# Peptides against a protein of PDB entry 5Z08: the designs that were tried, part 86

Target 1, 168 residues: chain A of PDB entry 5Z08
Amino acid sequence: RQKDEWAKKTSSLMKQLDWFIGEHLGAMLAAEELGGPVVGELMEIDPDDLSAGFNAHGKLKKATSQPDLDRRQRRIDDIWGPQDEQGQAHKRKRGADEALAASAEMRDLIEQLMNKLVEAGGDNSATYVEIPRESAAARFLVRSKVAMFHPNDARRLRLVDFGRDLDD
Target 2, 222 residues: chain B of PDB entry 5Z08
Amino acid sequence: GLPRLIDAIEEASKIPAKRRQTPIKPTIEKLTTHLYTHGASPDSLLRLADLLTLRNHLDQASLAAITRNLYPSSTVSDEVVLRFIGALGHGQLKPTLALQALFLRWLVMVYHLLENPGVLGQVYGVLFDLLDTAAIRPQLCHLLALVTRRKHVRPFRIQAILTLSRQTGGDPNLTGLLRVFKNYYPEIIVGDATKGRASAFKHPDPQWRQHLDEIQQRRSEA

## One batch from the design tools (peptide; aimed at target 2 Q122 K151)

Design b2_p27_1_s3 (made by RFdiffusion4, then SolubleMPNN; from b2_p27_1, 19 letters changed)
Fold by OpenDDE base, seed 3:
Structure b2_p27_1_s3 (fold): chain B 168 residues (1-168), chain C 222 residues (1-222), chain A 27 residues (1-27)
Amino acid sequence: as target 1 above (168 residues)
Amino acid sequence: as target 2 above (222 residues)
Amino acid sequence: LYLDPASQLRLLLEEIQKNLAKIKKLD
């Protein structure tokens, strides 16, 4: 009975994690990868806003009418592709695709990290996942203090074992 | 040979200085002399990178002496690079910031010998996030100046460097790095806070470079 | 979200791991 309750609670938390990654974190990670704010500076990034691109300050380009902002805005818009309606639609689609890609990357990375932690059976040396690049996802996990790089290899990441503190 | 010297130092590194039967200094001097004369092979570099980056009982002077004489006889592998990158930052298990600065300086000086210079680009964020650490900032900016590509020049990093430049009173190394960014994005306005003198990122040690070139030439003749 | 994303992620992962550890102890 208790095991079933913990299993249900764990499943609920996994769903909440998946939802959090898909609905919120993915867009923020994509924004960081696209040169937007670091995850946590903007709490709400609409995937549709990713299409607008980011200014030199990592802020979403709000269509604010001020002319001097417009020239800098145009060059950043040029970096982000054509401003035509088709270009905007393509940008919106690209923003959504980037958010999905970032969500998938984060999910996969968390899954790998969790699996390695379980497989290692308490051996910290066996808990490392090799990452192909330093992604926004990897950086966010480290900043969140849920993961750590190998002290001698920045391509190896491990999950912090929060479960170990229960045995003490 | 060099492997035997490394073996002796590895064994000594496991033992506190007060418990060593023999002083390690003579062995360190032999190692540094050998490195100065012949350089280090890729395998030796990896072993030395572990000695330099892992917590052990070697004294800071010995570690610094090894780092100052760490001439590659050939190429520098990704693994060696990643050892030094992984040693950066704050933490009880990390080397001292002074030693980290020497590692960054070393990476700058051997950048042209990297088997894959792209490896540094893959860990660009790790390097960039350390810019707030004043003790390593000069060498870090120099390394980033070498590594930076268009893909790394992102709006949030532009903002971060501008903010940090203001907070530091216009550190010339940050201004130098921002100039590198501006090469990729000319529209970057270097505000009044960055009107200061930019670092030119000159080679940190011309004599070390010359000696490295001599060691590298001997390899090509062999 | 009442919590910053980093705190939210940490709390979720911490709670998941604690629950998994509890489940493992019951096996």
Scores: peptide ipSAE 0.541, ipTM 0.436, DockQ to the pose 0.229
OpenDDE base, seeds 1, 2, 4, 5: peptide ipSAE 0.541, 0.510, 0.538, 0.540; ipTM 0.435, 0.641, 0.485, 0.479

Design b2_p27_1_s4 (made by RFdiffusion4, then SolubleMPNN; from b2_p27_1, 16 letters changed)
Fold by OpenDDE base, seed 1:
Structure b2_p27_1_s4 (fold): chain B 168 residues (1-168), chain C 222 residues (1-222), chain A 27 residues (1-27)
Amino acid sequence: as target 1 above (168 residues)
Amino acid sequence: as target 2 above (222 residues)
Amino acid sequence: LYVSPGDKLRLLLEEIQENLAKIKKLE
């Protein structure tokens, strides 16, 4: 009976996690990948500063003339700029696609992290997932204190084992 | 041609049926006839995917008719796949579950035409988490049976499907999916509750397949 | 209480892992 209740609860929580990733987190992560605000950091982004674009660190680039900034700013303006009716559908579509991609990346990453934790059988050295890049998803997990980078290799990420603290 | 028909339907989709100057049904019939005869190019397929998945003023019968005639003349792009995947689940902005079931059935039937079948593997979690939705479960299990690789067969998913199988009284589609999992992990004990008949995941529509093959053959001759 | 996205994610993962651990102890 208890096992079935915990299994039901686990399934419910996983559904909530999936819903949270898909309906909320994906769009925020997509915005971060596009140079928008860092998820969970209330950056007071002045609307006027949004026009200047974001640097690689999510900070407002000062108005230096670098042409590559124009592409990201155009993407932000393409996402948030005054929506001409035809532009709105394409913008919403791109935003939805990026949000879906970000959601998929986060789901896949969490899944890999959880699987490695289970497979490791308590060996912390075996819990690391190799990540192809430091994505918004990976950074968010670390900022949220749910994952940790390997101390010597930023390409290796592990999930924090919250289940272990129950035996202490 | 097909692009002009899509243009007309796109414009009509922005307007409530009661406010349209002309009935859209004749244009839908022309579109479905064209799709049946020639299929949809990748570009047209993307536009049609948007019409099917985005909230608009098209009626459910028209959307279903388009979906039933959505023969790709070429390949299916990742973008098209992602449109249909993004349309799945619950929500006020999502298509009806009946239409979602048709989308999943379509994905099964065109799986061999995907430019990158791996795209479905990337969204495996999204698909798997929808297994509790009874209305789409048969087609979803079939799609998952095609998509599942060793990397997707994880302890938590094994437990989740076993739990759901018990809760559903041994849904044959879930039992079918468990058999796919068992191919990767033979130690999976399909408990007594799953003694039920597993689905064989046969092709959903042999006539549709044959007609698709005919459309695809015309491309190889051109 | 405004729960940040990070806090929400952490809470969900923590609860999931706790429940999985409880299930494992019964196996």
Scores: peptide ipSAE 0.496, ipTM 0.417, DockQ to the pose 0.272
OpenDDE base, seeds 2, 3, 4, 5: peptide ipSAE 0.475, 0.478, 0.484, 0.477; ipTM 0.542, 0.444, 0.479, 0.419; seeds 2, 4 fail the geometry check

Design b2_p27_2 (made by RFdiffusion4)
Pose (drawn by RFdiffusion4):
Structure b2_p27_2 (pose): chain A 102 residues (1-31, 98-168), chain B 214 residues (1-190, 199-222), chain P 27 residues (1-27)
Amino acid sequence: RQKDEWAKKTSSLMKQLDWFIGEHLGAMLAAEALAASAEMRDLIEQLMNKLVEAGGDNSATYVEIPRESAAARFLVRSKVAMFHPNDARRLRLVDFGRDLDD
Amino acid sequence: GLPRLIDAIEEASKIPAKRRQTPIKPTIEKLTTHLYTHGASPDSLLRLADLLTLRNHLDQASLAAITRNLYPSSTVSDEVVLRFIGALGHGQLKPTLALQALFLRWLVMVYHLLENPGVLGQVYGVLFDLLDTAAIRPQLCHLLALVTRRKHVRPFRIQAILTLSRQTGGDPNLTGLLRVFKNYYPEIIVSAFKHPDPQWRQHLDEIQQRRSEA
Amino acid sequence: AEEEEEAERAERREELKEEMEAILAQE
């Protein structure tokens, strides 16, 4: 099957993203850098793991967030995540993976 | 003759205007005239795109003059297209929003000359996420309308464009893009973009006709 | 399997139509 290529591609891409977060983003977030990289990655991992865990239940895809987390602000500003409208301490990913003809 | 002019604009591009041993306006005019007559080769286009895209000491009037006369001879590379794409939106590395509108207008006018028009499809999200930016929204919508294929019409983008249409009070350029979206998915709840400058299109066609000669 | 995939696509289109109506009703 063609499945492990969609796995190989994902494991390769996940590493490239982590490299970008550590090398470039964490330093930008500081204005320590290592702390910002770890929390961004943990947040993206939590965000992505949940979006699929819901499958169809769009309501269960929110993760708790500290009050003034810069990682969530960046993710929302970069249009990769959205706050819950009723309160801003839960967060969801934008659901890039959902497609009508997937 | 053209590469020599670019070499001069490139050197003047590295130092401030008052420290230049010569005014640059006469050299910018020579370049503008040469581009009007002969067009820009693929390589010259790449060098001009760097000058238009990277932060340098060139003034706005000179950059706009160059952009307005950027008639390609032959084709437009992915290297050139992506540099203009990377120049879009807010950021200290990026050019003014006014020049960005000119670049987007230019990409629409040269869309048929791209070596790899699919490259715009590979950055579709980059273009789309910038629709909130009102200064460049009309030109963005026109370009997105040409670039949109079925694979790009995803639910999150459908929702995002509907929300933006409601919040802006109904931008006709947004509804024009939604029309293109509906062509792929009629299930969606309901300006047919014209060429932005016909004379420029006509002048480009004249220059392009030289490709048939050998 | 093809029938199940067509049914899942129809359900996704119906849900999207309801979400669009809800967005437009936010006048």

Design b2_p27_2_s1 (made by RFdiffusion4, then SolubleMPNN; from b2_p27_2, 15 letters changed)
Fold by OpenDDE base, seed 1:
Structure b2_p27_2_s1 (fold): chain B 168 residues (1-168), chain C 222 residues (1-222), chain A 27 residues (1-27)
Amino acid sequence: as target 1 above (168 residues)
Amino acid sequence: as target 2 above (222 residues)
Amino acid sequence: EEKQREEERKKRIEELQKRQKEILAQK
């Protein structure tokens, strides 16, 4: 029963993640690859955010309210927004193709990272995925504190083992 | 006047909130209103810097409100700067990292009013060694971008930024700081780890700047 | 007065630099 509930929750989470990658994150990562804004980083601390405090990882405790998502979406829409019609269709198509490519790269990277974590059986040295390049996807996972690079090799990326960090 | 308001807050800061006979909030509001209208003299800035940086019984909201209204009416002394720098980092006696970020932001916004900008260059290493602290990194990189001179751009610091940039997934503030280093040494190879977007280090608060300029103009007319 | 402020400033810089060395030695 508990294993089945865990499996269902995991499957639901993976579906939500896949949706989020396809609908939102892919476009944002594509924008980053094109020299747009960096995803998931607090560039400025609002003085009003002082009341929220930081978590143990130096992140604001307050969930980014919907307005910041809307502001990010507006900035993406402003970056990808309509210039003149003919140049727009080509830019929109290119932007869509780049968003699809970024989505595919993120999905593949997450899959590889998860597979290596499962295969390693608790050996941290075996959890590293070799990445061909430092992509926006890889950087996003590191900034999000979901993944970390090998200390001596920027081509090696692994998931953060939250299971160990909860026992400390 | 401002000195009397500071006196009242200094005395209240020695006493836990639950043991105060009078609420401090009205006095803080009077102080912040006065600071917004007139700014702080060098002597008042020093006293306020002590209130902000030393451990006391003032609440974080009050400390933040004072910091947001800390307009210098004149110059900022080395002593005031060193109080804020001395308050940075980890430790039980240090202000919160959120408040430290506000101090660094303040130093960025008043940098042009420092009596001796060279004082920050003398403590450059202290600032640089705090780059691993994520909560203050954006403002710290901005301040370092202003302070950095050729003498500070050393091979070990270049390597430290490159290493930290990799570990942080290419923090744009670190990339921005590395770009400043590259201005002094164009031969610095910004490796694959730094191909990300760099911060432009724009002024943090244009409205605050405008209001500061208005306060400073009154000084030049006096 | 000005000489005393300069000496205090120098002392404070030296204290900060000392603390920096201590932090670096702990890493």
Scores: peptide ipSAE 0.094, ipTM 0.597, DockQ to the pose 0.017
OpenDDE base, seeds 2, 3, 4, 5: peptide ipSAE 0.015, 0.020, 0.025, 0.023; ipTM 0.581, 0.595, 0.292, 0.576; seed 5 fails the geometry check

Design b2_p27_2_s2 (made by RFdiffusion4, then SolubleMPNN; from b2_p27_2, 16 letters changed)
Fold by OpenDDE base, seed 5:
Structure b2_p27_2_s2 (fold): chain B 168 residues (1-168), chain C 222 residues (1-222), chain A 27 residues (1-27)
Amino acid sequence: as target 1 above (168 residues)
Amino acid sequence: as target 2 above (222 residues)
Amino acid sequence: REKKKKEEREKLIEELRKRQEEILAQK
């Protein structure tokens, strides 16, 4: 009985978190990756704002055209592509795709972190997930004080052990 | 006077040390002594900025000695500031990173004497993009801490500092700069990678400040 | 051991939920 009630409560909370990731957090994380506001700042990020990209002022900027800089700069430049209706539609689609990608990355990262916590069996050294990049998702979890980097290796992330910190 | 000393050094700077008829060191010592005693006028500052920032045949020790004694007797013009900013970064024509760090330190120490402090705000992007250069980062963060206004605190720059802070293992100068940013946007969460000790950006040289104040005081009495 | 892991996971989810509420309250 108590195990089943706990499982139901945990499942309900996970569904609420999954909804929050999909509806809100994914877009905000995508904005942060694109040079928008850091998640947890009071800036309302309209999904339409994600599509327009963020200027050197972190405001929605109009598109300037220069072609040749590296793929990340091309992503910035494509987010900054000309305001033609087709360009706006392509930007909106790209903003939606980046929000979806950020949502997927956050979900996957949470899953990996939780799985490693379960597998480690109480060994904190075994709870680290190797992250390929420092994503907005990883940063959000660290800022939220739910995850921490390895002290000597910023490529290794683990959940904070809330069980030990309460007993000390 | 100071102009004649600058003339002699300018001419010597065009010639490789091995081909000079006379040693330049005694003239550099006279220049630095004059600068220490009287400071440099705006016109002399511009000429000295060119000697310090343009590629010439002066040795690094002489350039560093001039920079350490570069007391303004008056104000610092936008043109002088822009010479030093233009000398920053990587390139075959750029001064050494060690000398660039001295220029940034100088700009910090004379910031209150700028004719137009806004000039540094106009080149904020150029300064900010150099934060990855470890050799100049301490002085660059200090200068940015003085220059930063709300208009400069942008999400991409917040993110860039956060990323660089993690990549550097939490450089205290970057953490100090993030604290300055947080004054404009309190919502900025300084993550665990930035939990390190923040730099306080104290004046780099209190003795240099005191001597500058003495030089500036003599101008107000004349 | 299994109970402790469950409690840790519940605390994590609750902390994430709290952050969700903070973010939503800022909108």
Scores: peptide ipSAE 0.028, ipTM 0.264, DockQ to the pose 0.034
OpenDDE base, seeds 1, 2, 3, 4: peptide ipSAE 0.029, 0.026, 0.027, 0.027; ipTM 0.256, 0.271, 0.265, 0.293; seeds 1, 3, 4 fail the geometry check

Design b2_p27_2_s3 (made by RFdiffusion4, then SolubleMPNN; from b2_p27_2, 15 letters changed)
Fold by OpenDDE base, seed 3:
Structure b2_p27_2_s3 (fold): chain B 168 residues (1-168), chain C 222 residues (1-222), chain A 27 residues (1-27)
Amino acid sequence: as target 1 above (168 residues)
Amino acid sequence: as target 2 above (222 residues)
Amino acid sequence: EEQQKLAERQQLIEELRERQKEILAQK
């Protein structure tokens, strides 16, 4: 009985998380990946800090070299620049496709992080997921204090264990 | 309308309660009812922030009632935030610590509506230096938990919170804040003195949140 | 042990959802 109630509650929460990722968070993460506002960091990021991004050591990435700025600026200009009606339709479609991609990446990342936490059996060293890139999804989870990077490896992300780290 | 209610309260706030020709309580009740129903515009929020933070002749019950009903109908400006931050700490001209705790709780509950939540990070030092004030510590730790970024997690602040945690016998709110620091610097050893239940920093008032969401939705439909 | 892990997972999901609503209210 209690286990079934807990399973139902967990399933309900996962469905609501999935809905939130699909309906809202995916579009915001896509906007962040495209150089828009940083999701959940709208708080303290100096505009210069927003432009530079954060390394896995939460240091402002030194302003990525001019070429990446140009590519991001082109994406920003491609998003915000005056575009003809055909350009707006292509932008909307591209934005929708990027929102879907960001939603999928966030779902997959959360699933991997949760699976590793379960598999580790309490070994904190085994809870790290290898991430191929510092995505908006990964950054969001860290900013949201749900995940943390490995101190020495930017490519390793784990969930913050709210249960165990309370006793240690 | 709301501006006229604020005008009447501002004028009454200049006069000691014993010298008022009319009771202010009915006007406060009208204000709080209006705020509960419609929320406060940015302009009204600023005026109300001044009434709440500046020394005047309003009673603590009235100030607390306004604060509990201070629903933003839109965004919260930097100026409004800075009024509440400026009201924190010890001093004869500052609001009571009980009212300051309500302000910090309010800032936590409206944090997502800040026009520039970066403003709180700019005043991070001011907030952090108040952690020794036990009466506001729970709400202050919650706010700092939201505000803290890597730039704020400095060796001196890590040591300060560890020291204060030891002095307080492992306050769960300090342990919760230290855990937030550990997210940025995993090498932070939460020593034996911090062994204990950390605060999860849950939303302080789910009913208030739901009502805020209803007020915010009505604005998007208008 | 399994129930405790489930409780922790639920708490994490609740925390995520609360933060999600905070982000939505920024729109």
Scores: peptide ipSAE 0.030, ipTM 0.319, DockQ to the pose 0.036
OpenDDE base, seeds 1, 2, 4, 5: peptide ipSAE 0.025, 0.027, 0.032, 0.030; ipTM 0.411, 0.331, 0.340, 0.256; seeds 2, 4, 5 fail the geometry check

Design b2_p27_2_s4 (made by RFdiffusion4, then SolubleMPNN; from b2_p27_2, 15 letters changed)
Fold by OpenDDE base, seed 2:
Structure b2_p27_2_s4 (fold): chain B 168 residues (1-168), chain C 222 residues (1-222), chain A 27 residues (1-27)
Amino acid sequence: as target 1 above (168 residues)
Amino acid sequence: as target 2 above (222 residues)
Amino acid sequence: EEKQKEEERRKLIEELRERQRQILAQK
């Protein structure tokens, strides 16, 4: 009974995660890959402020080039904005394709991370997945405190071990 | 047992080496052998952290030998972590920078055994402000690479690392830490100062890790 | 072993859901 309730709860959680990845997270990750806002916490630092660099006191230099700001905002608007005219259809299709690609990458990465955790049999050294690139998906999992990079190799990612906190 | 060995070392630590009736070295060797075989319990870790971090009359070789054999048999408490963090930096009452580097290396190697990894995030500023200290910088950057979260990646800290990287001729450990910051803010322009090879922050001692895992497994079977 | 892996899986999903809630609350 309790094991079955737990299995049902876990299955429900996975379905909700898959839905969230497809409907929301994929588009946000695609926006990040395209140079949009970073997913997962309030952006205390504007990406454009980071590109402008910092003064000797760590204050952001105002980027004087308004045009590049407008280009990034347009990419966000192309992904999230309302469906207007024909020329936007190709940009929207590209944005949708990028969101689908980001969703697939996130699902695959989660699956690989979970499979390695199962295969490792408690050996935390064997729980690392080799990632082909440092994607928005990988960065999101690290920012979310769900995953961590191998201290030695940023191509290796593992789930954070949450299990040790429960046996004490 | 381990408590009696610690008692003997604590009493000897109060007395200058020239005034001790008996050499402490044989007791240190018994302690390090015991730690290598069985590890240290949480209570023993706290007592050993005080011996390592507080000013006493123990020699640097003995303190280094204890630190190199400081295998936790269980978890590492916040109190133990804070003892080691409090021992960092410059001051006549603080441990040597060489010993501080060993403490930071130890914290890296036992990071996965911390009861609350968040404790290091709370003292992030204290750790970050020590990056100018060259003698501890390699281990400090490695620890910060594990501890860093988005809330720690601030404009002033990005600029501080970039400035220090230029001043050091592109220290690979600072470049490695900037790479960790870039995981939270991909748009961080790693300027010319960081074109150098980033430190990979490799596990400092694979043999020490394997031996720690063997000690930890014996606890799960008991 | 299997129970521990399942618990780690649960915690991962719970953490991801908490991040989802935070992202959705910013909209």
Scores: peptide ipSAE 0.070, ipTM 0.323, DockQ to the pose 0.027
OpenDDE base, seeds 1, 3, 4, 5: peptide ipSAE 0.028, 0.065, 0.029, 0.055; ipTM 0.289, 0.301, 0.326, 0.282; seeds 3, 4 fail the geometry check

Design b2_p27_3 (made by RFdiffusion4; failed a check: the pose's geometry)
Pose (drawn by RFdiffusion4):
Order: C-alpha cells, then structure tokens, then sequence
Structure b2_p27_3 (pose): chain A 102 residues (1-31, 98-168), chain B 214 residues (1-190, 199-222), chain P 27 residues (1-27)
C-alpha cells in the first residue's frame, strides 16, 4: 500500500516542524527559549492528537490551557487554532485534515 | 543595457538617499522607460522582485514606478511569484500594504505567464489566511478566484469566508470568491472579476508578441 | 525565498494534518 509514505512524510514533516519551533519560534516567543519550544510542541501535539480522536464529534476537540499562554495566542493569531467562544481556556485545531472528498 | 541600470539601482538601494552621490530619480526613470519598451527578462524580473520585496532605502514612489512598469518579456518564475507571496501581510520584513496591493494586481495581470501556475496552489493557504487584511482584500480575492481549485475548497475555508462576509457587512469581493467556491461545491449557500487595467494588458500583449519572432 | 513564522507553521501543520487523515483513510 501507499500508507507508510503518508507515514514517512508525516514523521519527516513532524521533525522539520520541531526543528523550526526550536530554532526560530521559541526565541521569538521569549521576546527562556528552550522552555517556549517545549511547551509549543507539547501543545501542538496535544492539539493534533485530539482533533483526530474526535473524528466526527466536533465538540470534544478542546484542550485546557493556562490563562496567559503565549503559545495559544500565537497559534490563534497564525490561524492554526481557535479558542472556544464561550471561554478562552479551551482550544481546538482548525481541522485542516477534514475534506469533503477525502 | 538593462542589467547596468539594475546594478546601479541595487547599489543605491544599499545606502540612504541623502548620502547618495547622485539623485536616483533620473536612473529610476531610465529603468522605467527601458521596461516599458522592452519588458523584463526572467532574470531581471527576479532581481527587480528582490528590490521590491526586501527592505532597502528605496522610496515608495520609485518602487511603485517600477511595479507599474514590470511587463515581463517571456515568462514569470516561481522564484519571482513566491517572493511577492512572502511579501504579503504584516511584519517588519514586509513592504507597505500599498505596494502589496500593486503586487497582487500584478500577479493577476501576469497569471497567464507563470511557468508553473500551480505554485500559487501550493501557497493557497498563505493567500487565503490574509483575507482579513482590508487594504489588500480586493486584489487577494481576484487572485484567489483564479487560483481556486476543488482541492482548496475545504470546509474550514468555507466557514471562514462566510464569517468574514457577515462581519464586513458583505464585501462584494468576498461574495465573488464564494461564487467560485460554489462552482466546485454547489451545496454551499449562495464581482465577476475583470482585468484591473486593460491598457496595461494591451501593452503586455504587444511586448509578448516578440516571443514568436526568431 | 522566505515566509513568516506564522505562515511556515501554518503550512507545515496543514501538511501533517492532511497526511495523517489520508493515512487513516487507508486503514
């Protein structure tokens, strides 16, 4: 099957993203850098792992977030995540993977 | 003759205006005239795109003059297109929003000359996420309308454009883009973009006709 | 050619999310 290529591509891309977070983004967030990189990655991992865990239940895809997390503000500003409208301490990913003809 | 002018604009581009041993306006005019007559080659386009995209000491009037006369001879590369795409939105590395509107207008006018029009499809999300920026929204919508293919019409983008249409009180450029979306998915709840400058289109056609000569 | 941090993050996350969804579809 063509499956593990979609796996190989994902494992390769995940590493490239973590490299970008550590080398470029964590430093930008500081204005320590190492701490910002770890929390951004943990947050993105938690965000992505849940979006698929719901499959169809769009309501269950919110993660709890500290009050003033800069990582969530960046992710919302970059249009990769959205706060819950009723309260801003839960967060979901934008669901890029969902497609009508997937 | 053209590369020499670019070499001069590039050097003046590196130092402030008052420290220039010569006023640059006469040299900018020569470049503008040469581009009007002969167009810009693929290589010259790339160098001009760097001057228009990177932060330098060139003034706004000079950059706009260059952008308005950026008629390509022959084709438009991905290297040129992506530089203009990377120049969009807010950020200390990026040019003014006014120049960004000119770049987007230019991409619509030269869309048929791209070597790889699919490259815009590969950055579709970059263009789309910037629709909130009102200063460049009309030009963004027109370009997105040309670039949209079925694979791009995803539910999250459908919802985002509907919300933006409601919040802006109904931007006709947004509804024009939604029309293109509906062509691929009629299930969706319901300006046919014209060429922004016909004289510029005509002048580009004249310059492009030289490609048939050998 | 360069893109902003927001745009780079956006593009990589979209690619990873699409690939993971296509990988599960093959299951």
Amino acid sequence: RQKDEWAKKTSSLMKQLDWFIGEHLGAMLAAEALAASAEMRDLIEQLMNKLVEAGGDNSATYVEIPRESAAARFLVRSKVAMFHPNDARRLRLVDFGRDLDD
Amino acid sequence: GLPRLIDAIEEASKIPAKRRQTPIKPTIEKLTTHLYTHGASPDSLLRLADLLTLRNHLDQASLAAITRNLYPSSTVSDEVVLRFIGALGHGQLKPTLALQALFLRWLVMVYHLLENPGVLGQVYGVLFDLLDTAAIRPQLCHLLALVTRRKHVRPFRIQAILTLSRQTGGDPNLTGLLRVFKNYYPEIIVSAFKHPDPQWRQHLDEIQQRRSEA
Amino acid sequence: VTFSAEQTVRMLIEQIATNRRRHETLD

